# Ledger of designs, part 32: peptides against a protein of PDB entry 5VVV

Target 1, 276 residues: chain A of PDB entry 5VVV
Amino acid sequence: FLCGVVEGFYGRPWVMEQRKELFRRLQKWELNTYLYAPKDDYKHRMFWREMYSVEEAEQLMTLISAAREYEIEFIYAISPGLDITFSNPKEVSTLKRKLDQVSQFGCRSFALLFDDIDHNMCAADKEVFSSFAHAQVSITNEIYQYLGEPETFLFCPTEYCGTFCYPNVSQSPYLRTVGEKLLPGIEVLWTGPKVVSKEIPVESIEEVSKIIKRAPVIWDNIHANDYDQKRLFLGPYKGRSTELIPRLKGVLTNPNCEFEANYVAIHTLATWYKSN
Target 2, 276 residues: chain A of PDB entry 5VVV as posed
Amino acid sequence: FLCGVVEGFYGRPWVMEQRKELFRRLQKWELNTYLYAPKDDYKHRMFWREMYSVEEAEQLMTLISAAREYEIEFIYAISPGLDITFSNPKEVSTLKRKLDQVSQFGCRSFALLFDNIDHNMCAADKEVFSSFAHAQVSITNEIYQYLGEPETFLFCPTEYCGTFCYPNVSQSPYLRTVGEKLLPGIEVLWTGPKVVSKEIPVESIEEVSKIIKRAPVIWDNIHANDYDQKRLFLGPYKGRSTELIPRLKGVLTNPNCEFEANYVAIHTLATWYKSN

## One batch from the design tools (peptide; made by RFdiffusion4, then SolubleMPNN)

Design b1_p11_1_s4 (from b1_p11_1, 6 letters changed)
Fold by OpenDDE base, seed 2:
Structure b1_p11_1_s4 (fold): chain B 276 residues (1-276), chain A 11 residues (1-11)
Amino acid sequence: as target 1 above (276 residues)
Amino acid sequence: DVRERYRKAAA
């Protein structure tokens, strides 16, 4: 069971010292996972093709080593979906080289994210792939296999919550394709009924699990504030029954942008996780 | 803008 934090927000990423402090807290609270997915980290998303510099590599190596020290699984995410051409073997090779570099930093767990992108394929991709889901699954499977089928590999769907599913969760052709064609060793991230879900009912997890043919990892935006930085979410992790735990592969909270605001959010997640 | 779509859906 993956339980911890996804740094998945828009806005200023956490600094390395904050991330190290996070790992210390995660260990102390018996949480086990950190997903590196800061939207405004340039080489994560907008410039995903760009290799890390020597200085950036040193920082990431240090960060990954710190995660290991605190027995936190460091999952490196990349979000190529803004401008990748899925059918272009050069793009696939570029993605492979980027993940090879991160593997050299000591990273062993990875995520490929297709959240917050347009559902439109370019002309070249339309000639090769039957749908956007087919394109995403193809590259995801290829990357997963290329990396030697790492123990933890996550996929974030474009339809990552109920409100983004067309026509709905259970009937989504996109999610059906993901469920049918994504290799079984790849985990699927899910956010619940909404982008920010006040509640995640058990039935909603059963519904999505059926179509994706696996228990999801929750990317939980309950404490996310990147959409309105005038607000801080200081309340407890709630609206999730502990009955979800046996039906999930994990829960990763995407908390407030302000690192210092997240004590209650993360601590209460830990309490929730240990309550079953 | 995909970020704006997210913001609108999150709000």
Scores: peptide ipSAE 0.664, ipTM 0.964, DockQ to the pose 0.874
Fold by OpenDDE base, seed 3:
Structure b1_p11_1_s4 (fold): chain B 276 residues (1-276), chain A 11 residues (1-11)
Amino acid sequence: as target 1 above (276 residues)
Amino acid sequence: DVRERYRKAAA
């Protein structure tokens, strides 16, 4: 069971010292996972093709080593979906080389994220792939296999919550394709019925699990505030029955942008997880 | 903008 934090928000990424402090807290609270997915980290999303410099490489190696020191699984995410051409072998090879570099930093767990992108394929991709889901699954499976089928590999769908599913969760052709064609060793991220789900009912997890043919990992936006910087959610982790735990592969909270505001968010997640 | 779409859906 993956339990911890995703740094998955828009806005200023956390600094390396904050991430190291996070690992100390995660270990102390018996949580086990950190997903590196900061939306405004340039080489994560907007410039996903760009290799890390020597200085950036040293920072990431140090961060990954720190996660290992605190027994935290470091998952490196990349979000190529803004401008990747799925059918172009050069794009696929570029993605492979980027993830090879991160593998050399000592990273062993990875994620491909296709959240917050347009559903449109270019003309070249339409000639090769039957749908957007087919294109995403194809590249995800290829990358997963290329990396030697790492123990932890995550996929974030474009339809990552109930409100983004067309026509709905159980009838989504996109999610059906993901469920049928995504290799079984790849985990699927999900935010619940909404982008920010006040509640995640057990029945809603049973519904999505059926179509994706696996238990999801919850990307939990309950404490996210990047959508409204005037808000700070300091309340406890709630609206999730502990009956979800045996029905999930994990829970990763995407908390407030302000690192110092997340004590209650992360601590109460840990209490929830241990109460099972 | 996809960020604005996210913000509207999260609100």
Scores: peptide ipSAE 0.589, ipTM 0.953, DockQ to the pose 0.896
Fold by OpenDDE base, seed 5:
Structure b1_p11_1_s4 (fold): chain B 276 residues (1-276), chain A 11 residues (1-11)
Amino acid sequence: as target 1 above (276 residues)
Amino acid sequence: DVRERYRKAAA
């Protein structure tokens, strides 16, 4: 069971010292996972093709080493979906080389994220792939196999919540393709019925699990505030029955952008997790 | 803008 934090928000990413402090807190609270997915980290998303500099490499190596020191699984995410051409072998090779570099930093767990992108394929991809889901699954499976089938590999769908599913969760052709064609060793991220789900009913997890043919990892936006800079979410982790735990592969909270605001959010997630 | 779509859906 993956339990911890995803740094997955828009806005200023956390600094390395904050991330190290996070790992210390995660260990103390018996949480085990950190997903590196900051939307405004340039080489994560907007400039995903760009290799890390020597200085950036040293920082990431240090961060990954710190995660290991605190027994936290460090998952490196990349979000190529803004401008990748899935059918272009040069794009696939560029993605492979980027993940090879991160593997050299000591990273062993990875994620491919296709959240918050346009649903349209370019003309070249339409000639090769039957649908957008087929294109995403193809590259994800190829990368997963290329990396030697790492123990933890995550996929974030473009339809990552109930409200983004067309026509709905149980009838989504996109999610059906993901469920049927995504290799079984790849985990699927999900935010619940909504982008920000106040409640995640057990029945909603059973519904999505059926179509994706696996238990999801919850990307939990309950404490996310990147969509409203005037608000801080300081309340406890709630609206999730502990009956979800045996029906999930994990829970990663995507909390407030302000690192200092997240004590209650993360601590109460840990209490929730340990209560089962 | 995809970020704006996210913001509207999250709100």
Scores: peptide ipSAE 0.646, ipTM 0.961, DockQ to the pose 0.896
Fold by OpenDDE base, seed 4:
Structure b1_p11_1_s4 (fold): chain B 276 residues (1-276), chain A 11 residues (1-11)
Amino acid sequence: as target 1 above (276 residues)
Amino acid sequence: DVRERYRKAAA
């Protein structure tokens, strides 16, 4: 069971010292996972093709080493979906090289994220893939296998919540393709019925689990505030029955952008997780 | 803009 934090928000990423402090807190609270997915980290998303500089590499190596020191699984995410051409072998090779570099930093767990992208494929991809889901699954499976089938590999679908599913969760051709074609060792991220789910009913998890043919990992936006700079979410982790725990592969909270605001968010997640 | 779509869906 993956339980911890996803740094998955828009806005200024956390600094390395904050991330190290996070790992210390996660360990203390008996959480086990950090997903590196900061939307505005340039080489994560907008410039996903760009290799890390020597200085950036040193920082990431240090960060990954710190995660290991605190027994936190460091999952490196990349979000190539803004402008990747799935059918282009050069794009696939570029993605492989980027993940090879991160592997050299000591990273062993990875994620491919296709959240917050347009559903449209380019003409070249339309000639090769029957759907957007097929394109995403193809590259995800290939990368997963290329990396030697890491113990933890996550996929974030473009339809990552109920409201983004067309026509709905249970009938989504996209999610059906993901469920059927995504290799079984790859975990699927899900935010619940909504982008920010006030509640995640058990029935909603059962519904999505059926179509994706696996228990999801919750990317939990309950404390996310990147969508409204006027708000801080300081309340407890709530609206999730502990009955979800046996029905999930994990929960990763995407909390407030302000690192210092997240004590309650993360601590109460830990309490929830230990209360099953 | 995809970020704006996210923001609108999150709000």
Scores: peptide ipSAE 0.645, ipTM 0.961, DockQ to the pose 0.885

Design b1_p11_2_s1 (from b1_p11_2, 6 letters changed)
Fold by OpenDDE base, seed 3:
Structure b1_p11_2_s1 (fold): chain B 276 residues (1-276), chain A 11 residues (1-11)
Amino acid sequence: as target 1 above (276 residues)
Amino acid sequence: MEELRKRFYSE
């Protein structure tokens, strides 16, 4: 069971020292996972093709080493979906080289994120792939296999919540394709019925699990505040029955952008997890 | 600013 934090917000990424402090806190609270997915980290998303510099490499190596020291699984995410051409072998090769570099930093767990992108394929991709889901699954499977089938590999669908599913969760052709074609060892991220789900009912997890043919990992935006910088969410982790735990592969909270605001968010997630 | 809200305003 993956339980911890995803740094998955828009806004200023956390600094390396904050991330190391996070790992210490996660260990102390008996949480086990950190997903590196900061939207405004240039080489994560906007410039995903760009290799890390020597200085950036040293920082990432140090960060990954720190995660290991605290027995926190470090998952490196990349979000190529803004401008990748799925049918272009050069793009696939570029993605492979980027993840190879991160593997050299000692990273063993990875994620491909296709959240917050348009549902449209370019003309070249339409000639090769039957749908956007087929394109995403193809590259995801290829990368997963290329990396030697890592123990932890995550996929974030474009339809990552109930409200984004067309026509709905149970009838989504996109999610059906993901469920049927995504290799079984790849986990699927999900935010619940909404982007910010006030509640995540058990029945809603059963519904999505059926179509994706696996238990999801919750990317939980309950404490996310990147949509309104004037707000802080300081309340407890709530609206999730502990009956979800046996029905999930994990829960990763995407908390407030302000690192120091997240004590309650993360601590109460830990309490929730340990209460099962 | 638009990018900061992309996730939530797409809903």
Scores: peptide ipSAE 0.113, ipTM 0.843, DockQ to the pose 0.573
Fold by OpenDDE base, seed 4:
Structure b1_p11_2_s1 (fold): chain B 276 residues (1-276), chain A 11 residues (1-11)
Amino acid sequence: as target 1 above (276 residues)
Amino acid sequence: MEELRKRFYSE
């Protein structure tokens, strides 16, 4: 069971010292996972093709080593979906080389994120793939296999919540393709019925699990405030029955952008997790 | 430049 934090918000990323402090807190609270997915990290998303500099590499190596020190699984995410051409072998090779670099930093867990992108493929991809889901699954499977099938590999679908599913969760051709074609060792991220789900009913998890043919990892935006930075979400982790725990592969909270605001959010997630 | 609120308001 993956339980911890995803740094997955828009806005100023956390600094390395904050991330190290996070790992210390995660360990103390018996959480086990950090997903590196800051939207405004240029080399994560906007410039995903760009290799890390020597200085950036040193920082990431240090961060990954710190995660290991605190027994936190460091998952490196990349979001190539803004401008990748899935059918272009050069793009695939570029993605492989980027992840090779991160592997050299000591990272062993990875994620491919296709959230917050347009559903339409370019003309070249339409000639090769039957659907956007087929394109995403193809590259994800290839990368997963290329990396030697790491123990933890995550996929974030474009339809990552109930409201984004067309026509709905249970009938989504996109999610059906993901369920049928994504290799079984790859985990699927999900935010619940909504992007920001006030509640995540057990029935909603059963519904999505059926179509994706696996228990999802919750990317939980309950404490996310990147959409309204004048608000801080300081309340407890709630609206999730502990009955979800045996039906999930994990929960990663995407909390407030302000690192210092997240004590209650993360601590109460830990309490929730340990209560089952 | 991408809006900070894209994730939530795209719903």
Scores: peptide ipSAE 0.119, ipTM 0.841, DockQ to the pose 0.569
Fold by OpenDDE base, seed 5:
Structure b1_p11_2_s1 (fold): chain B 276 residues (1-276), chain A 11 residues (1-11)
Amino acid sequence: as target 1 above (276 residues)
Amino acid sequence: MEELRKRFYSE
């Protein structure tokens, strides 16, 4: 069971010292996972093709080593979906080289994210792939196999919540393709019925699990404030029955952008997890 | 009650 934090918000990323402090807190509270997915880290999303500099490499190696020291699984995410051409072998090779570099930093767990992108393929990709889901699954499976089938590999679908599914969760051709064609060792991220789900009913998890043919990992936006930084979400982790725990592969909270605001959010997630 | 917004931003 993956339980911890995803740094997955828009806005100023956390600094390396904050991330190291997070690992210390996660260990203390018996949580086990950190997903590196900051939207405004340029080489994560907007400039995903660019290799890390010597200085950036040193920082990431130090961060990954710190995660290992605190027994936290460090998952490196990349979001190539803004402008990747899936059918172009040069794009695939560029993605492989980027993940090879991160592997050299000591990273062993990875994620491919296709959230918050347009649902349309370019003309070249339409000639090769039957649908957007087929294109995404193809590259994801190829990368997963290329990396030697790592123990933890995550996929974030473009339809990552109930409100993004067409026509709905149970009948989505996109999610059906993901469920049928995504290799079984790859985990699927999900935010619940909505992008920010006030509640995540057990029935809603049973519904999505059926179509994706696996238990999801919750990317939980309950404490996310990137959509309204005039607000801080300081309340406890709630609206999730502990009956979800045996029906999930994990829960990763995507909390407030302000690192200092997240004590209650993360601590109460830990209490929730240990209450089962 | 204030409606929660999507985190998706068009870029």
Scores: peptide ipSAE 0.105, ipTM 0.808, DockQ to the pose 0.166
Fold by OpenDDE base, seed 1:
Structure b1_p11_2_s1 (fold): chain B 276 residues (1-276), chain A 11 residues (1-11)
Amino acid sequence: as target 1 above (276 residues)
Amino acid sequence: MEELRKRFYSE
């Protein structure tokens, strides 16, 4: 069971010292996972093709080593979906080289994210792939196999919540393709009925699990505040029955952008997890 | 901006 934090918000990323402090807190609270997915980290999303500099490499190596020291699984995410051409072998090779570099930093767990992108493929991709889901699954499977089938590999679908599913969760051709074609060793991220789900009913998890043919990992936006800079979410982790725990592969909270605001959010997630 | 709008709408 993956339980911890995803740094998955828009806005200023956390600094390295905050991330190290996070790992210390996660260990203390018996949580086990950190997903690196800061939207405004340039080489994660907007400039995903660019290799890390020597200086950036040193920082990431140090961060990954710190995660290991605190027995936290460090998952490196990349979001190529803004402008990748799936059918172009050069694009696939560029993605492979980027993940090879991160592997050299000591990273062993990875994620490909296709959240918050347009559903339209370019003309070249339409000639090769029958749907957007087929294109995403193809590259994800290829990368997963290329990396030697790492123990933890995550996929974030474009339809990552109930409200984004067409026509709905149980009938989505996109999610059906993901469920049928994504290799079984790859985990699927999900935010619940909504992007920010006030509640995640057990029945909603049973519904999505059926179509994706696996238990999801919850990317939980309950404490996310990147969409409203005037608000801080300081309340406890709530609206999730502990009956979800045996039906999930994990829960990763995407909390407030302000690192110092997240004590209650993360601590109460830990209490919730231990109550099972 | 659109992504943030989607999150706000889904609150």
Scores: peptide ipSAE 0.107, ipTM 0.833, DockQ to the pose 0.304

Design b1_p11_2_s2 (from b1_p11_2, 5 letters changed)
Fold by OpenDDE base, seed 5:
Structure b1_p11_2_s2 (fold): chain B 276 residues (1-276), chain A 11 residues (1-11)
Amino acid sequence: as target 1 above (276 residues)
Amino acid sequence: MEELRKRYYSE
């Protein structure tokens, strides 16, 4: 069971010292996972093709080493979906080289994220792939196999919540393709019925699990505040029955952008996790 | 960020 934090918000990324402090807290609270997915880290998303500099490499190596020190699984995410051409072998090779670099930093767990992108393929990809889901699954499977089938590999679908599914969760051709064709060793991220789910009913998890043919990892936006600059979510982790735990592969909270605001959010997630 | 806000609030 993956339990911890995803740094997945828009806005100023946390500094390395905050991330190290996070790892210490996660260990103390018996949580085990950190997903590196800061939207405004340019080489994660907007400039995903760009290799890390020597200085950036040193920082990431140090961060990954710190995660290992605190027995936290460090998952490196990349979001190539803004402008990748899936059918272009040079793009696939570029993605492979980027993940090779991160592997050299000591990273062993990875994620490919296709959240917050348009559902349209370019003309070249339409000639090769029958749908957007087929294109995403193809590259994800190829990368997963290329990396030697790491123990933890995550996929974030473009339809990552109930409200984004067309026509709905159980009938989505996109999610059906993901469920049927995504290799079984790859985990699927899900935010619940909504992007920000006030509640995540057990029935909603059973529904999505059926179509994706696996238990999801919850990317939980309950404490996310990047969408409202005037709000801080300081309340406890709630609206999730502990009955979800045996039905999930994990829960990663995407909390407030302000690192200092997240003590209650993360601590109460830990209490929730240990209460089952 | 503005487009993200639209996504969150358009649900």
Scores: peptide ipSAE 0.121, ipTM 0.847, DockQ to the pose 0.465
Fold by OpenDDE base, seed 1:
Structure b1_p11_2_s2 (fold): chain B 276 residues (1-276), chain A 11 residues (1-11)
Amino acid sequence: as target 1 above (276 residues)
Amino acid sequence: MEELRKRYYSE
């Protein structure tokens, strides 16, 4: 069971010292996972093709080593979906080289994220792939196999919540393709009925699990505040029955942008997790 | 901005 934090918000990323402090807290609270996915980290999303500099490499190596020291699984995410051409072998090779570099930093767990992108493929991809889901699954499976089938590999679908599913969760052709074609060793991220789900009913998890043919990892936006700069979410982790735990592969909370605001959010997630 | 709008809408 993956339980911890995803740094997955828009806005200023956390500094390296905050991330190290996070790892210490995660270990203390018996949580085990950190997903590196800061939207405004340039080489994560907007400039995903660019290799890390020597200085950036040193920082990431140090961060990954710190995660290992605290027995936290460091998952490196990349979000190529803004402008990748899936059918172009040069794009695939560029993605492979980027992940090879991160592997050299000591990273062993990875994620490909296709959240918050347009559903339209370019003309070249439309000639090669039957659908957007087929294109995403193809590259994800190829990368997963290329990396030697890492123990932890995550996929974030473009339809990552109930409200984004067309026509709905149980009948989505996109999610059906993901469920049928995505290799079984790859985990699927999900945010619940909504992007920011006040509640995640057990029945909603059973519904999505059926179509994706696996238990999801929850990307939980309950404490996310990147969409409203006037608010901080300081309340406890709630609206999730502990009956969800045996029906999930994990829960990763995407909390407030302000690192210092997240004590209650993360601590109460840990209490929730340990209650089962 | 559009992504942030989607999150706000889904609150």
Scores: peptide ipSAE 0.124, ipTM 0.843, DockQ to the pose 0.317
Fold by OpenDDE base, seed 3:
Structure b1_p11_2_s2 (fold): chain B 276 residues (1-276), chain A 11 residues (1-11)
Amino acid sequence: as target 1 above (276 residues)
Amino acid sequence: MEELRKRYYSE
């Protein structure tokens, strides 16, 4: 069971020292996972093709080593979906080289994120792939296999919550394709009925699990505040029955952008997890 | 700014 934090917000990424402090806190609270997915890290999303510099490499190596020291699984995410051409072998090769570099930093767990992108394929991709889901699954499977089928590999669908599913969760052709074609060893991220789900009912997890043919990992935006600069959510992790735990592969909270504001968010997630 | 909050305003 993956339980911890996803740094998945828009806004200023946490600094390396904050991330190291996070790992210490995660260990102390008996959590086990950190997903590196900061939207405004240029080489994560906007410039995903760009290799890390020597200085950036040193920082990432140090960060990954720190995660290992605290027995936290470090998952490196990349979000190529803004401008990748799925049918272009050069793009696939570029993605492989980027993930190879991160593998050299000692990273063993990875994620491909296709959140917050348009459902449209370019003309070249339409000639090769029957749907956007097929394009995403194809590259995801290829990368997963290329990396030697790492123990932890995550996929974030474009339809990552109930409200984004067309026409709905159970009837989504996109999610059906993901469920049927995504290799079984790849985990699927899900935010619940909404992007920011007030509640995640058990039945909603059963519904999505059926179509994706696996238990999801919850990307939980309950404490996210990147969408509203006036919001700071300091309340406890709530609206998730502990009955979800046996029905999930994990829960990763995407908390407030302000690192120091997340004590309650992370601690109460830990309490929730340990209460099962 | 819209891009920074795309996921939340797409609902």
Scores: peptide ipSAE 0.141, ipTM 0.849, DockQ to the pose 0.596
Fold by OpenDDE base, seed 4:
Order: structure tokens, then sequence, then C-alpha cells
Structure b1_p11_2_s2 (fold): chain B 276 residues (1-276), chain A 11 residues (1-11)
């Protein structure tokens, strides 16, 4: 069971010292996972093709080493979906080289994120792939196999919540393709019925699990505040029955942008997790 | 700002 934090918000990423402090807190509270997915990290999303500099590499190596020191699984995410051409072998090779570099930093767990992108393929991809889901699954499977089938590999679908599914969760051709074609060792991220789900009913998890043919990992935006800079979400982790725990592969909270605001959010997630 | 709105308010 993956339980911890995803740094998945828009806005200023956390500094390395904050991330190290996070690892200390995660260990103390018996959580086990950190997903590196800061939207405004240029080499994560906007410039995903760009290799890390020597200085950036040193920082990431140090961060990954710190995660290991605190027994936190460090998952490196990349979001190529803004401008990748899935059918272009050069793009696939570029993605492989980027993940090779991160592997050299000591990273062993990875994620491919296709959240917050348009559903349309370019003309070249339409000639090769039957659907957007087929394109995403193809590259995800190839990368997963190329990396030697790492123990933890995550996929974030474009339809990552109930409201984004067309026509709905149970009938989504996109999610059906993901379920049928994504290799079984790859985990699927999900935010619940909504992007920011006030509640995540058990029945909603059963529904999505059926179509994706696996238990999802919750990317939980309950404490996310990047969409409203005037608000801090300081309340407890709630609206999730502990009955979800045996029906999930994990829960990763995407909390407030302000690192210092997240004590209650993360601590109460830990309490929730240990209550089962 | 537009991307933030897209993620959380396009529901």
Amino acid sequence: as target 1 above (276 residues)
Amino acid sequence: MEELRKRYYSE
C-alpha cells in the first residue's frame, strides 16, 4: 500500500530542504511514499525533453538518497503529454534517455502522467493509434518494459476522475482501453469522483477498479489549494472510509502549496491509514 | 492561472 504525499500542485515547488523535512515526517508517521510531480518544474512537464544539468543532478541525487535514508519510496514523475508525439520514435527515445538519467540518480520508481492535457492526438498519432488511450498505453508499456519493469510504476490517465470520464466512468472507452491494454504491473492514479473530491465513496472505487482492472492509487486533492491562493486547507483528512484501504493500491495526498500548512493534512492521513 | 482553472474549475 503506497501512502504518503504527491508534490503535484501548480505553483512554486518545494525546496530540497522542505522535501527532506517531509521525508522525516513521513517516516515518523509511518508513511512510505513521495511522488515527485511538481507541475511548474520545467524539466518535469513544459521542457520534459531537457536533461538535468550537473547541478540539478546533484540536487536530485541528494534528494533521492535522503528519501532512501528515511525509507521513503521516491517516485519520479514526468508529464510529456503537452507536446509529445507518441508515434515518433525520437520522442520515445528522448523520454527513455531522460528516465535513464533519473535512474542514474538512484531512482527506481517512476510515473508517467497524462493529466491536464487535451484529449486530441496530432495527425501523425491518429495514423498510428486507434485512440488517445492506445497511444498513451503504448508508450507507457514500452517505457515500463524498457526500465526493466520497476516494482512501482504509475500511470495518470487523462480521465483521472469521474467528471472527466466520457460518457461516464463505467462506459468510458478511454478507461476501458487503459484497463485492457496497460500492463498489469502498472498502477493507475485516480482523484475520485471529482478533481477535488469532498468524498470518495466505496462504490465509486469499485466502479473505476472494474473498468481499469486494478485497484487505483488515489491522488488525493482534498487539501490541494493551488486552484485558490486565498485558501488554506487546514482540516483533517476526511470523507474517505477506511473501507477504501483494502480496495486501493495507495493514497498520495496532494496538499497545500505552502509546505508549513500541511502538518494536519499529512498527520491525519497517517492516522486514517493506520486505523484499518 | 489558466491551467489552474482548467484543472479544478472545468468540472
Scores: peptide ipSAE 0.138, ipTM 0.848, DockQ to the pose 0.571

